# Designs tried in a protein design run: peptides against a protein of PDB entry 6B9H. Part 83

Target 1, 151 residues: chain A of PDB entry 6B9H
Amino acid sequence: AELCESLLTWIQTFNVDAPCQTVEDLTNGVVMAQVLQKIDPAYFDENWLNRIKTEVGDNWRLKISNLKKILKGILDYNHEILGQQINDFTLPDVNLIGEHSDAAELGRMLQLILGCAVNCEQKQEYIQAIMMMEESVQHVVMTAIQELMSK

## One batch from the design tools (peptide; made by RFdiffusion4, then SolubleMPNN)

Design b2_p22_3_s2 (from b2_p22_3, 15 letters changed)
Fold by OpenDDE base, seed 1:
Structure b2_p22_3_s2 (fold): chain B 151 residues (1-151), chain A 22 residues (1-22)
Amino acid sequence: as target 1 above (151 residues)
Amino acid sequence: DPNSLLNEFLKKMKEAKEKKLE
């Protein structure tokens, strides 16, 4: 999906250690966890990150386990730190992401991470970075932000 | 001001969307 492709490009700007070239690279949650740690290392600290299994391979059960932890972390972060500033009206189906690499559901997950970035302590830096992205990608990302912030 | 920047960012998006509809 267009949303997933654009948000994948956005995720790549974080330059995390894990490979993040394809949709499949994101399905185990390792990239997403590393991105969240960059967004707020005090909340998504090393102890939190260590709960995410890194050696997953193609094991969809392990992928889903990681993705559930990540989704829980995002929701808790929104509640405890961000004060529910983003709309979580539609949660991604992590089963479809882990088992079938569903791009649409992955896009929804990445959108939640986007919400964390534009509301975190370093929100200004992330917003500025988005404003400097390629126009077609920027448009999709901005639309995704608008959807999250509109209540 | 991060909040102002975000608002300007969203405003720009809304304007672009309106132009697309025209």
Scores: peptide ipSAE 0.086, ipTM 0.666, DockQ to the pose 0.560
Fold by OpenDDE base, seed 4:
Structure b2_p22_3_s2 (fold): chain B 151 residues (1-151), chain A 22 residues (1-22)
Amino acid sequence: as target 1 above (151 residues)
Amino acid sequence: DPNSLLNEFLKKMKEAKEKKLE
């Protein structure tokens, strides 16, 4: 999916320790968790990060468990820190991500992380970085942001 | 002009956020 591909490119700008070259690399949630920690290390602290299982391999059950924790973290962050209402009807299906590597659902998950970045304390820096991205990727990312802000 | 684009984007986001809070 175009959304997932563009947001994967965006995720790669964080230069996290975990591999993040492919869609499959994101399905275990480890990259997402590390990105969230970079976005707000005070909220997504070491205690939170330690709840995410590493070395899950191809175990889709463990992937789903991680993804559920991450989704909960995102929702809680939006409620507690950002004061942002999340439309539950558009939440990603983490089962499809973990079990089938569903790119469309993964895109929606990454979109929520994007929402955290562009609404956090360092939002200006993240927006500036987005403005320097390749035009086609930038367009998708900006459209995704606008969709979040308009819901 | 990156600065112009940034300002425009920030403006749009601000407006969208304000509308969402209504």
Scores: peptide ipSAE 0.082, ipTM 0.687, DockQ to the pose 0.090
Fold by OpenDDE base, seed 5:
Structure b2_p22_3_s2 (fold): chain B 151 residues (1-151), chain A 22 residues (1-22)
Amino acid sequence: as target 1 above (151 residues)
Amino acid sequence: DPNSLLNEFLKKMKEAKEKKLE
């Protein structure tokens, strides 16, 4: 999916330790968790990160478990820190991500992480980084932000 | 220019955020 591919490119700018070259690399949630820690290390601290299992392999049940924790973290962060209420009826289906590597649903998950970045304390810096991205990718990312803010 | 574009984008994002919180 276009959204997922563009947001994967955006995720890669964080230079996290975990492999993040393919959609499959993101399905276990480890990259996402590391990105969230970079966005707000005070909230997504080591204690939070340690709840995410790193040795998952191809076990889709463990992937889903990680993804559920990450989604909860995002929702809690939005409520407790960002002061935003996200409509849970528009949330990504983490089961489809973990079990089927669903790119569309993964895109929705990455979009939520994007929302965290552009609303966090360092929002200015993240927006500036987006403004420097390749035009076609930038357009998708910016559109994704606008869609998220309108919900 | 990039700075103007950024400022416009930030303004739009702020407005969108405020609307979402209403």
Scores: peptide ipSAE 0.083, ipTM 0.687, DockQ to the pose 0.089
Fold by OpenDDE base, seed 2:
Structure b2_p22_3_s2 (fold): chain B 151 residues (1-151), chain A 22 residues (1-22)
Amino acid sequence: as target 1 above (151 residues)
Amino acid sequence: DPNSLLNEFLKKMKEAKEKKLE
């Protein structure tokens, strides 16, 4: 999916330790968790990060478990820190991500993380970084932001 | 102008957020 591919490119700008070159690399949630920690290390601290299992392999059940924790973290962060609500009807299906590597649903998940970045304390820095991205990718990312904000 | 563009983008985001809260 176009959204997923563009957001994968965006995710890669974080230079996290976990492999993040493919859609499959993101399905276990480890990259997402590390990105969230970079976005707000005070909220997504080591204790939170340690709840995400890193030795997952191809175990889709463990992937889904991680993804559920991450989604909860994102929703809680939006409610507790960012002061905004997210429409439950548009939430990503983490089962499809974990079991089937569904790119569309993964894109929705990454879009939520994007929302965290552009609303966090360092939002200006993240927006500036987005403005430096390749134009076609930038357009998709910015459109994703607009969609998220306008819901 | 990158600064102008950033300000415009931030303005649009702010307006969208405010509209969402209403």
Scores: peptide ipSAE 0.082, ipTM 0.676, DockQ to the pose 0.091

Design b2_p22_3_s3 (from b2_p22_3, 15 letters changed)
Fold by OpenDDE base, seed 1:
Structure b2_p22_3_s3 (fold): chain B 151 residues (1-151), chain A 22 residues (1-22)
Amino acid sequence: as target 1 above (151 residues)
Amino acid sequence: DENALLDEFLAKMEAARAKKLA
């Protein structure tokens, strides 16, 4: 999916420790958790991050467990910190991500993380970084932001 | 406004894209 591909490129700009080259690399949630910690380390602190299992392998049940924790974290962050600025009109199906590596649903998850970045305390830096991205990727990212803020 | 920066960013991007289509 175009959304997932572009947001994967965006995620790669965070340079997290976990592998993040493919869609499959993101399905266990470890990259997502590390990205969220970079976005707001005070909220997504080490204690939070330690709840995410890092050695998951191909265990789709563990993947789903991680993804559920991450989704909950994002939603709680939106409610508690961002003041509900991100609309949760369409939540990703984490079961499809964990079990089938569904790119469309993964894109929706990454879109929520994008929403966190552009609304966090350091939103200016993240917005500026997006402005410097390759145009085709930038277009998809911008559209994704608009969707989150307007619906 | 906490979203002023974002709104400005989005507006600029849309304007630029519109210009390319013209």
Scores: peptide ipSAE 0.087, ipTM 0.681, DockQ to the pose 0.622
Fold by OpenDDE base, seed 4:
Structure b2_p22_3_s3 (fold): chain B 151 residues (1-151), chain A 22 residues (1-22)
Amino acid sequence: as target 1 above (151 residues)
Amino acid sequence: DENALLDEFLAKMEAARAKKLA
């Protein structure tokens, strides 16, 4: 999916420790959790990050467990910190991500993380970084932002 | 407006795209 591919490129700009080269690399949630910690380390602190299992392998049940925790974290962050600046109009199906590596649903998950970045304390820096991205990727990312903020 | 920066960003991008098409 175009959304997932573009947002994967965006995720790679965070330079997290976990491998993040493929869609499959994102399905266990470890990269997502590390990205969220970079976005807001005060909220997504080490205690929160430690709840995400890192040695998951191909265990889809463990992937789903991690993804559920991450999704909850994002939703709580939206409510508690962002003041509901973005809408949870279409939540990703984390079961499809964990069990089937569904790119469309993964794209929706990454879109929520994008929403956190462009509304966090360092939103200016993240927006500036997006403005410097390749045009085709930038277009998809901005469209995704508009969708989150306009519904 | 807490979303002013984002709105400005989106507006700038739209303007830039329009210029490229002109």
Scores: peptide ipSAE 0.083, ipTM 0.669, DockQ to the pose 0.527; fails the geometry check
Fold by OpenDDE base, seed 5:
Structure b2_p22_3_s3 (fold): chain B 151 residues (1-151), chain A 22 residues (1-22)
Amino acid sequence: as target 1 above (151 residues)
Amino acid sequence: DENALLDEFLAKMEAARAKKLA
C-alpha cells in the first residue's frame, strides 16, 4: 500500500535502534514503540517501553500483544496529552498486522503515530522535516495528516 | 488555535502543489 510505503520512509527518519527496512520489520511493534519514545520520552518512558516484548520472532500472538499495547498507548496519549486533536475514525486492525503483515492496516497504525508527531510538543520540528521530504512521499504524508485532522 | 501551525503547513503544501500543476 502506498500509505504504508510512504510512512515507512517517514519512520526511517527517526533512526531507531531496531531494524526498520521492511514492512515485516514493523509488525512486532518494536520500531513503533521506539519511535513513540522519541516523540515524547516523558510519556513513552523506559517503563512503558519495557512492556513491549522484544525478540518475538515470527510469533504472531506476541506481535498482536505488542501492537495492542502500542495502540492503547497512542489513544491514551491523544486523550491525555494531545487533547483529542485526532478525530475518531476506523482504528487499525492489529490482528491483521500481527498475523498477516497487512500493509494497509499497518499504514493506518503508522498514520496514528504521525498524528502524535504533528501534535506533540516538538510538532514544529516534525512538520519541518516533512517539508524536506521527496514530493511523492510528502504528498502521501500530508494527505494522511489531513485525514486525521478533518474526519 | 492549537492546530494553527499544522493548518499553515497544510496550506503551504497545497499552494506548492497547485503551482507545480500550473
Scores: peptide ipSAE 0.089, ipTM 0.679, DockQ to the pose 0.581
Fold by OpenDDE base, seed 2:
Structure b2_p22_3_s3 (fold): chain B 151 residues (1-151), chain A 22 residues (1-22)
Amino acid sequence: as target 1 above (151 residues)
Amino acid sequence: DENALLDEFLAKMEAARAKKLA
């Protein structure tokens, strides 16, 4: 999916410790958790991060468990910190991500993380970084932001 | 406006795209 591919490229700019080269790399939620910690380390602190199991392998049940925690974290962050600024009416299906590596649903998850970035304390820096992205990727990211912020 | 920065960003990007198409 174009959304997932572009947002994967965006996620790669965070240079997290976990592998993040493929869609499959993101399905266990570890990369996403590390990205969220970079976005707001005070909220997504070490205690929160430690709830995400890192040794998951191909266990899709563990992946789903992690992804559910990630999604909950994002939603809580949106409510508690961001003031419900993003559209969360359509949530990603974490079961499809964990069990089937569904790129479309993964894209939706990454889009929510994008929402966190462009609304966090360092939003200006993240927006500026997006401004420097390759044009085709930038377009998709911008569209994703617009969709998130639409009412 | 808390979203002023984002709005400005989106506006600039839209303007840039329009400029490229012109």
Scores: peptide ipSAE 0.088, ipTM 0.678, DockQ to the pose 0.590

Design b2_p22_3_s4 (from b2_p22_3, 12 letters changed)
Fold by OpenDDE base, seed 2:
Structure b2_p22_3_s4 (fold): chain B 151 residues (1-151), chain A 22 residues (1-22)
Amino acid sequence: as target 1 above (151 residues)
Amino acid sequence: DENALLNEFLQKMKEKREEELE
């Protein structure tokens, strides 16, 4: 999906330790967790990160377990820190991500992470970074943000 | 406005897209 591919490109700008070259690389949630830690290390601290299993392999059940924890973290962050600025009516189906590497649902997951970035304390820096990306990516990111911020 | 920066960004991107479509 276009959303997923563009947001994968965006995620790659974080230069996390975990491999993040393919959609499959994101399905275990490890990259997402590391990105969230970069976004707000005080909230997504080491204790939180340690709840995410890193040696998952192709075990889709473990992937789903990780993804559920990450989604919960994102939603809690939105409510507790961001003041519920993100429209979460269309939540990603983490089962489809973990078991089938569903790009559309993964895109929705990454979109929520995008919402964290553009609403966090360092939102200015992340917005600046987005403004420096390739135009086609910018367009997708913009559209994704607009969808998140709509009431 | 807490969302002023974000709104400005979105507006700028919207305008950019509109210019490209003209």
Scores: peptide ipSAE 0.098, ipTM 0.657, DockQ to the pose 0.654
Fold by OpenDDE base, seed 3:
Structure b2_p22_3_s4 (fold): chain B 151 residues (1-151), chain A 22 residues (1-22)
Amino acid sequence: as target 1 above (151 residues)
Amino acid sequence: DENALLNEFLQKMKEKREEELE
């Protein structure tokens, strides 16, 4: 999906330790967790990150478990820190992400992380970084942000 | 298109910031 591919490009700008070159690399949630820690290390601290299993391989059940934890973290962060600024009516299906690498649902998951970045304490830095991205990718990312904020 | 989108985005961000202060 176009959303997923563009947000993968955006995720790559974080330069996390985990491999993040392909859509499949994102399905275990490890990259997502590391990105969230960069966004707000006080909230997504080492204790939180340690809940995410790093050695999951092709075990889709472990992937789903990680993704559920990450989704909960995002929703809690939105409620506790961001003040319900992210639309939580359309939640990603983490089962489809973990078991089938569903790009559309993965895109929705990454969109929630995008929402965290553009609403966090250092939102201006992330917004500026987005404004420097390749135009076609930038358009998709900004459209995704607009969708989150319009609901 | 990009400029219009940027302006809309910035406006939404402004509105959200204002809501946080209320």
Scores: peptide ipSAE 0.084, ipTM 0.639, DockQ to the pose 0.047
Fold by OpenDDE base, seed 4:
Structure b2_p22_3_s4 (fold): chain B 151 residues (1-151), chain A 22 residues (1-22)
Amino acid sequence: as target 1 above (151 residues)
Amino acid sequence: DENALLNEFLQKMKEKREEELE
């Protein structure tokens, strides 16, 4: 999916420790968790990150477990910290991500992370970074942001 | 305004897209 590919490119700018070159690399949630920690290390602290299992291999059940925790973290962050500034009208199906590596649903999840970045305390830094990205990626990112906030 | 920068970015990108379509 175009959304997923563009947001994967965006995710790669975070330079996290976990491999993040392919859609499959993201399906265990480890990259996403590390990105969230960079976005807000006070909220997504070490205690939170430690709940995400790092050695899951191809176990889709463990992937789904991680993804559920991450999704919950995102939703709680939106509610507790961002004051519901992000519209979560369309939630990703983490079962499809974990079991089938569904790119469309993964894109939806990365979109929620994007929402966290552009609304967090360091939003200025992340917005500026997006402004420096390739135009084709910017278009997709812009559309994704607008979808999150246009309600 | 907390959303000023974000709105500025979105507006800038919107204008850029419109220019590319012309």
Scores: peptide ipSAE 0.100, ipTM 0.657, DockQ to the pose 0.752
Fold by OpenDDE base, seed 1:
Structure b2_p22_3_s4 (fold): chain B 151 residues (1-151), chain A 22 residues (1-22)
Amino acid sequence: as target 1 above (151 residues)
Amino acid sequence: DENALLNEFLQKMKEKREEELE
C-alpha cells in the first residue's frame, strides 16, 4: 500500500536499533515501540518499552500481543497527553498485521504514530524533518496528517 | 494557536502540490 510504503520510509528516518527495512520487520511492533520512545521518552519510558517482547520471531500471537500494547499506548497518549487531537475512529486491525502482515492495516498503525509525532512536544522538529523528505513521500504524509487532524 | 505550525506546514505542502500539478 502507498500509505504503508511512504510511512515505512518515514519510520526509517528515526534510525532505531531494530531492523526496519521491510514491512515484515514492523509486524512485531518492536520498531514502532522504539520510535514512540524517541517521540516522547517521558511517556513511552523504559518501563513501557520493556513490556514489548523483542524476541518474537514468527509467533503471530506474540506479534499481536505487542501490537495491542502499542495501540493502547498510542490511544492513551492521545487521550492523556495530546488531548485527543487525532482521530481514532478508524483503528488498525492488529490481528491482520500480526497474522498476515497486512500492509494497509500497518499503514493505519504507522499513521497513528505519525499523529503522535506531529502533535508531541517536539512537533516542530518532526514537521521540519517531513518537509525535507522526498516529494512523493511528503505528499502521502501530508494527506495522512490531514486525515488525522480532520474533525 | 497550538496548531499554527502544523497548519502552516500543511498549507505549504498544498501550495507546492498545486504548483506541480499545473
Scores: peptide ipSAE 0.086, ipTM 0.642, DockQ to the pose 0.707

Design b2_p22_4_s1 (from b2_p22_4, 8 letters changed)
Fold by OpenDDE base, seed 5:
Structure b2_p22_4_s1 (fold): chain B 151 residues (1-151), chain A 22 residues (1-22)
Amino acid sequence: as target 1 above (151 residues)
Amino acid sequence: MPLDPLLQEFLEKMKKRLEEKE
């Protein structure tokens, strides 16, 4: 999916430790967790990150477990720190991500992380970073942000 | 990297809206 591919490119700008070259690399949630820690290390601290299993392999049950924790973290962050509600009707299906590497649902998950970045305390820096991205990626990211803020 | 003028305008408006919510 174009959304997933563009947001994968965006995620790659964070230069996290975990491999993040392919959609499959994102399905275990490790990259996403590390990105969230970069977005707000005070909230997504080491204690939070340590709850994410790093040795997952192809175990889709472990992937789903990680993804559920990450989704919960995002929702809690939005409620507790960002002071905004996320429409539950548009939440990603983490089961499809973990078990089937569903690109569309993964795109939705990455979109939520994008929402965290453009709403966090350091939102100015992340917005500027998006403005410096390749044009084709910018358009997709822009559309994704518009969709988030219109919900 | 290329900067899309439409995106720039949008992001500036978005930034303003987010600041107003704070």
Scores: peptide ipSAE 0.042, ipTM 0.626, DockQ to the pose 0.055
Fold by OpenDDE base, seed 1:
Structure b2_p22_4_s1 (fold): chain B 151 residues (1-151), chain A 22 residues (1-22)
Amino acid sequence: as target 1 above (151 residues)
Amino acid sequence: MPLDPLLQEFLEKMKKRLEEKE
């Protein structure tokens, strides 16, 4: 999916420790968790990160478990820190991500992380980074942000 | 949801650029 591929490119700019070259690399949630820690290390602290299982392999049950924890973290962060109301009807299906590596649903998950970045305390730095990205990626990211802000 | 001023400026610039190319 166009959204997923562009947001994967965006995710790669965080230079996390976990492999993040392919869509499949993101399905276990480890990269996403590390990105969230970079976005707000005070909230997504080491204790939070340690709840995410590493060395998941191809175990889709463990992937889904991780993804559910990450999604909950994002929702809690938006509610407790960002003061935003998130519509449950637009939440990604983490089962499809974990079981089938569904790119569309993964794109929606990454979009929520994008929402955290552009609304966090360091939002200015992340917005500036997006402004420096390749134009085609900027277009997709812009559309994704506009969709988030219209909710 | 109110937009951050910097984000709003970025989105407006991007929108303008895309409109000029199409």
Scores: peptide ipSAE 0.081, ipTM 0.669, DockQ to the pose 0.700
Fold by OpenDDE base, seed 3:
Structure b2_p22_4_s1 (fold): chain B 151 residues (1-151), chain A 22 residues (1-22)
Amino acid sequence: as target 1 above (151 residues)
Amino acid sequence: MPLDPLLQEFLEKMKKRLEEKE
């Protein structure tokens, strides 16, 4: 999906330790967790990050477990820190991400992380970083942000 | 590549609005 591919490119700008070259690299949630820690290390601290299993291989059940924890973290962060209410009916299906590497649902997951970045304490820096991206990627990212802001 | 002026304006408006909400 275009959303997933563009947001993968965006995720790569964080330069996390975990491999993040392909869509499949994102399905275990490790990259997402490390990105969230960079976004807000006070909230997504080492204790939180340690809940995410790093050695999952192709075990889709472990992937789903990680993704559920990450999704909960995002939702809690939005509620507790960002003061935003997210519609649960529009949440990404982490089962499809973990078991089938569903790009559309993965894109929605990354979109939630994008929402965290553009609303966090360092939101201005992340917006500036987006302005430095390739124009075609910017378009997709901007559209994703617009969807978040319209809710 | 150089930013499209419309894209730049959009992002700058977003930045400004987010600063106001902060």
Scores: peptide ipSAE 0.032, ipTM 0.621, DockQ to the pose 0.088
Fold by OpenDDE base, seed 4:
Structure b2_p22_4_s1 (fold): chain B 151 residues (1-151), chain A 22 residues (1-22)
Amino acid sequence: as target 1 above (151 residues)
Amino acid sequence: MPLDPLLQEFLEKMKKRLEEKE
């Protein structure tokens, strides 16, 4: 999906330790967890990150378990820190991500992470970074942000 | 949630650029 590909490019700007070159690289949730920690290390601290299992390989059950924890973290962060209610009907299906590497659903999950970045305490830095990205990517990111803000 | 001013500026910038290329 175009959304997923553009947001993958955005995710790559975080320079996390975990490999993040392909959609498949994101399906275990490790990259996403590390990105969230960069976004807000006080909330997504080491204790939180340690609940995400690394080296899950192709085990889709473990992937789903990680993704569920990450999604919960995002939702809790939005409610507790950002003061934003998330429409549950637009939530990503982590089962499809973990078991089938569904790019569309992964895109929706990355969109939620994007929402965290552009609303967090360091939102200015992340917004500025987006403004420096390639125009084609910016367009997709902008659309994703607009969708988030219209809720 | 209210739109952050910096985010709004970004969106306006992108909107303008897209319109110029139409």
Scores: peptide ipSAE 0.083, ipTM 0.683, DockQ to the pose 0.694

Design b2_p22_4_s2 (from b2_p22_4, 11 letters changed)
Fold by OpenDDE base, seed 1:
Structure b2_p22_4_s2 (fold): chain B 151 residues (1-151), chain A 22 residues (1-22)
Amino acid sequence: as target 1 above (151 residues)
Amino acid sequence: MPLDPLLEEFLKKMEELKKLKE
């Protein structure tokens, strides 16, 4: 999916420690967790990050467990810190991400992380970084933000 | 949900650029 591909490129700009070259690299949630910690290290602190299993391999059960924790963290962050109500009718299916590396559902997950970045305390830096991205990626990211804000 | 003013400015700018490139 174009959404997932562009958001993968966006995720790569965070330069996290975990491998993040492919869609498969994102399915265990480790990259996502490290990105969220960069977005707000006070909320997504070491205690939170330590709840995410890092040695997952191909274990889809562990992937889903991580992804559920991450999704909960995102929803809680939006409610507690960003003061935003999130419509959960279109939440990503973490089972499809963990079991099948579903790119469409992964794109939806990354879109929620994008929402955190453009609404967090450091939103200015993240918005400016997006404005400096390659045009084709920038357009997809912009559309993703618009979709999030219209929910 | 309400848009942050900075985010709104970003989206407006991007829409304007998109129109210019069409």
Scores: peptide ipSAE 0.122, ipTM 0.695, DockQ to the pose 0.650
Fold by OpenDDE base, seed 5:
Structure b2_p22_4_s2 (fold): chain B 151 residues (1-151), chain A 22 residues (1-22)
Amino acid sequence: as target 1 above (151 residues)
Amino acid sequence: MPLDPLLEEFLKKMEELKKLKE
């Protein structure tokens, strides 16, 4: 999916410790959790991060468990910190991500993380980083932001 | 940084949308 591919490129700019070269690398949630910690380390602190299992392998049940925690974290962050209510009807299907590596649903999950970045305290820095992205990727990312903000 | 006109328009739109979400 174009959305997922572009957002993967965006995610890679965070230079997290976990491998994040492929879509499959993102399905266990570890990269996403580390990215969220970079976005707001006060909220997504070490205690929060420690709830995400790192020894997952190909176990899709463990992937789903991690992804559910991450999605909850995103929703709570939006409610408690960003003062925004996310429409539950547009939430990603984490089961499809964990069990089937569904790129479209993964793209939706990454889009939510993108929303956190462009609305957090350091949003200007993340927006500036997006401004520096390759044009074709930038276009998709910007469109994703616009879609998210219009919901 | 120099701001691309299209990007400027986008940022403006983003701010407008953010206000709608408040």
Scores: peptide ipSAE 0.077, ipTM 0.665, DockQ to the pose 0.063
Fold by OpenDDE base, seed 3:
Structure b2_p22_4_s2 (fold): chain B 151 residues (1-151), chain A 22 residues (1-22)
Amino acid sequence: as target 1 above (151 residues)
Amino acid sequence: MPLDPLLEEFLKKMEELKKLKE
């Protein structure tokens, strides 16, 4: 999906330690967790990060477990820190991400992380990074932000 | 490259929200 590919490019700007070159690389949640820690290390601290298993291989059950934890973290962060109410009916299906590497659902997951970045304390830095992206990718990212802000 | 109008609008809105949260 176009959203997923563009947000993958965006995720790569974080320069996390975990491999993040392909959609498949994102399905275990490790990259997502490391990105969230960069976004707000006080909230997504080492204790939180340590709950995410790093050696899951192709075990889709473990992937789903990680993704559920990450999704919960995002939801809690939005509620406790960002003061945003999220509609549960629009949440990504982490089962499809973990088991089938569903790009559309993964895109929705990354969109939530994007929401965290553009609303966090360091939002200006992340907005500036988006401003430096290729125009076509930038447009997709900004459209994704607009969707979040309209809810 | 020149800023996309959507990005400009987003930046403006974000600045306004920032001020409200301060």
Scores: peptide ipSAE 0.077, ipTM 0.637, DockQ to the pose 0.050
Fold by OpenDDE base, seed 4:
Structure b2_p22_4_s2 (fold): chain B 151 residues (1-151), chain A 22 residues (1-22)
Amino acid sequence: as target 1 above (151 residues)
Amino acid sequence: MPLDPLLEEFLKKMEELKKLKE
């Protein structure tokens, strides 16, 4: 899916420690957790990050467990920190991500992370970074942001 | 890298909307 591919490119700009070159690399949630910690290390602190299991391999049950924790963290962050500035009416199916590496659902997950970035305390830095991205990627990112903030 | 000409306008509008919601 174009959404997932564009947001994967965006995720790669964070330069996290975990490998993040493919869709499959994101399915265990480790990259996403590290990105969230960069976005807001006070909220997604070391204690939170330690709840995400590393070295899950191909165990889709462990992937789903991580993804559920991450999704909950994002939703809680939206409510507690961002004041519900983004619309989460369409939630990703983390089961499809973990078990089947579903790119469309992964795209929706990354979209929620994008929402965190463009609304966090350091939002100006992330907005500037988006402005420096390739045009076709920008278009997808813009559309994704617009959808999140439509309400 | 080239900037999407719509992005600046879009982001500006978003910032304005955020301020209105505050």
Scores: peptide ipSAE 0.099, ipTM 0.697, DockQ to the pose 0.055

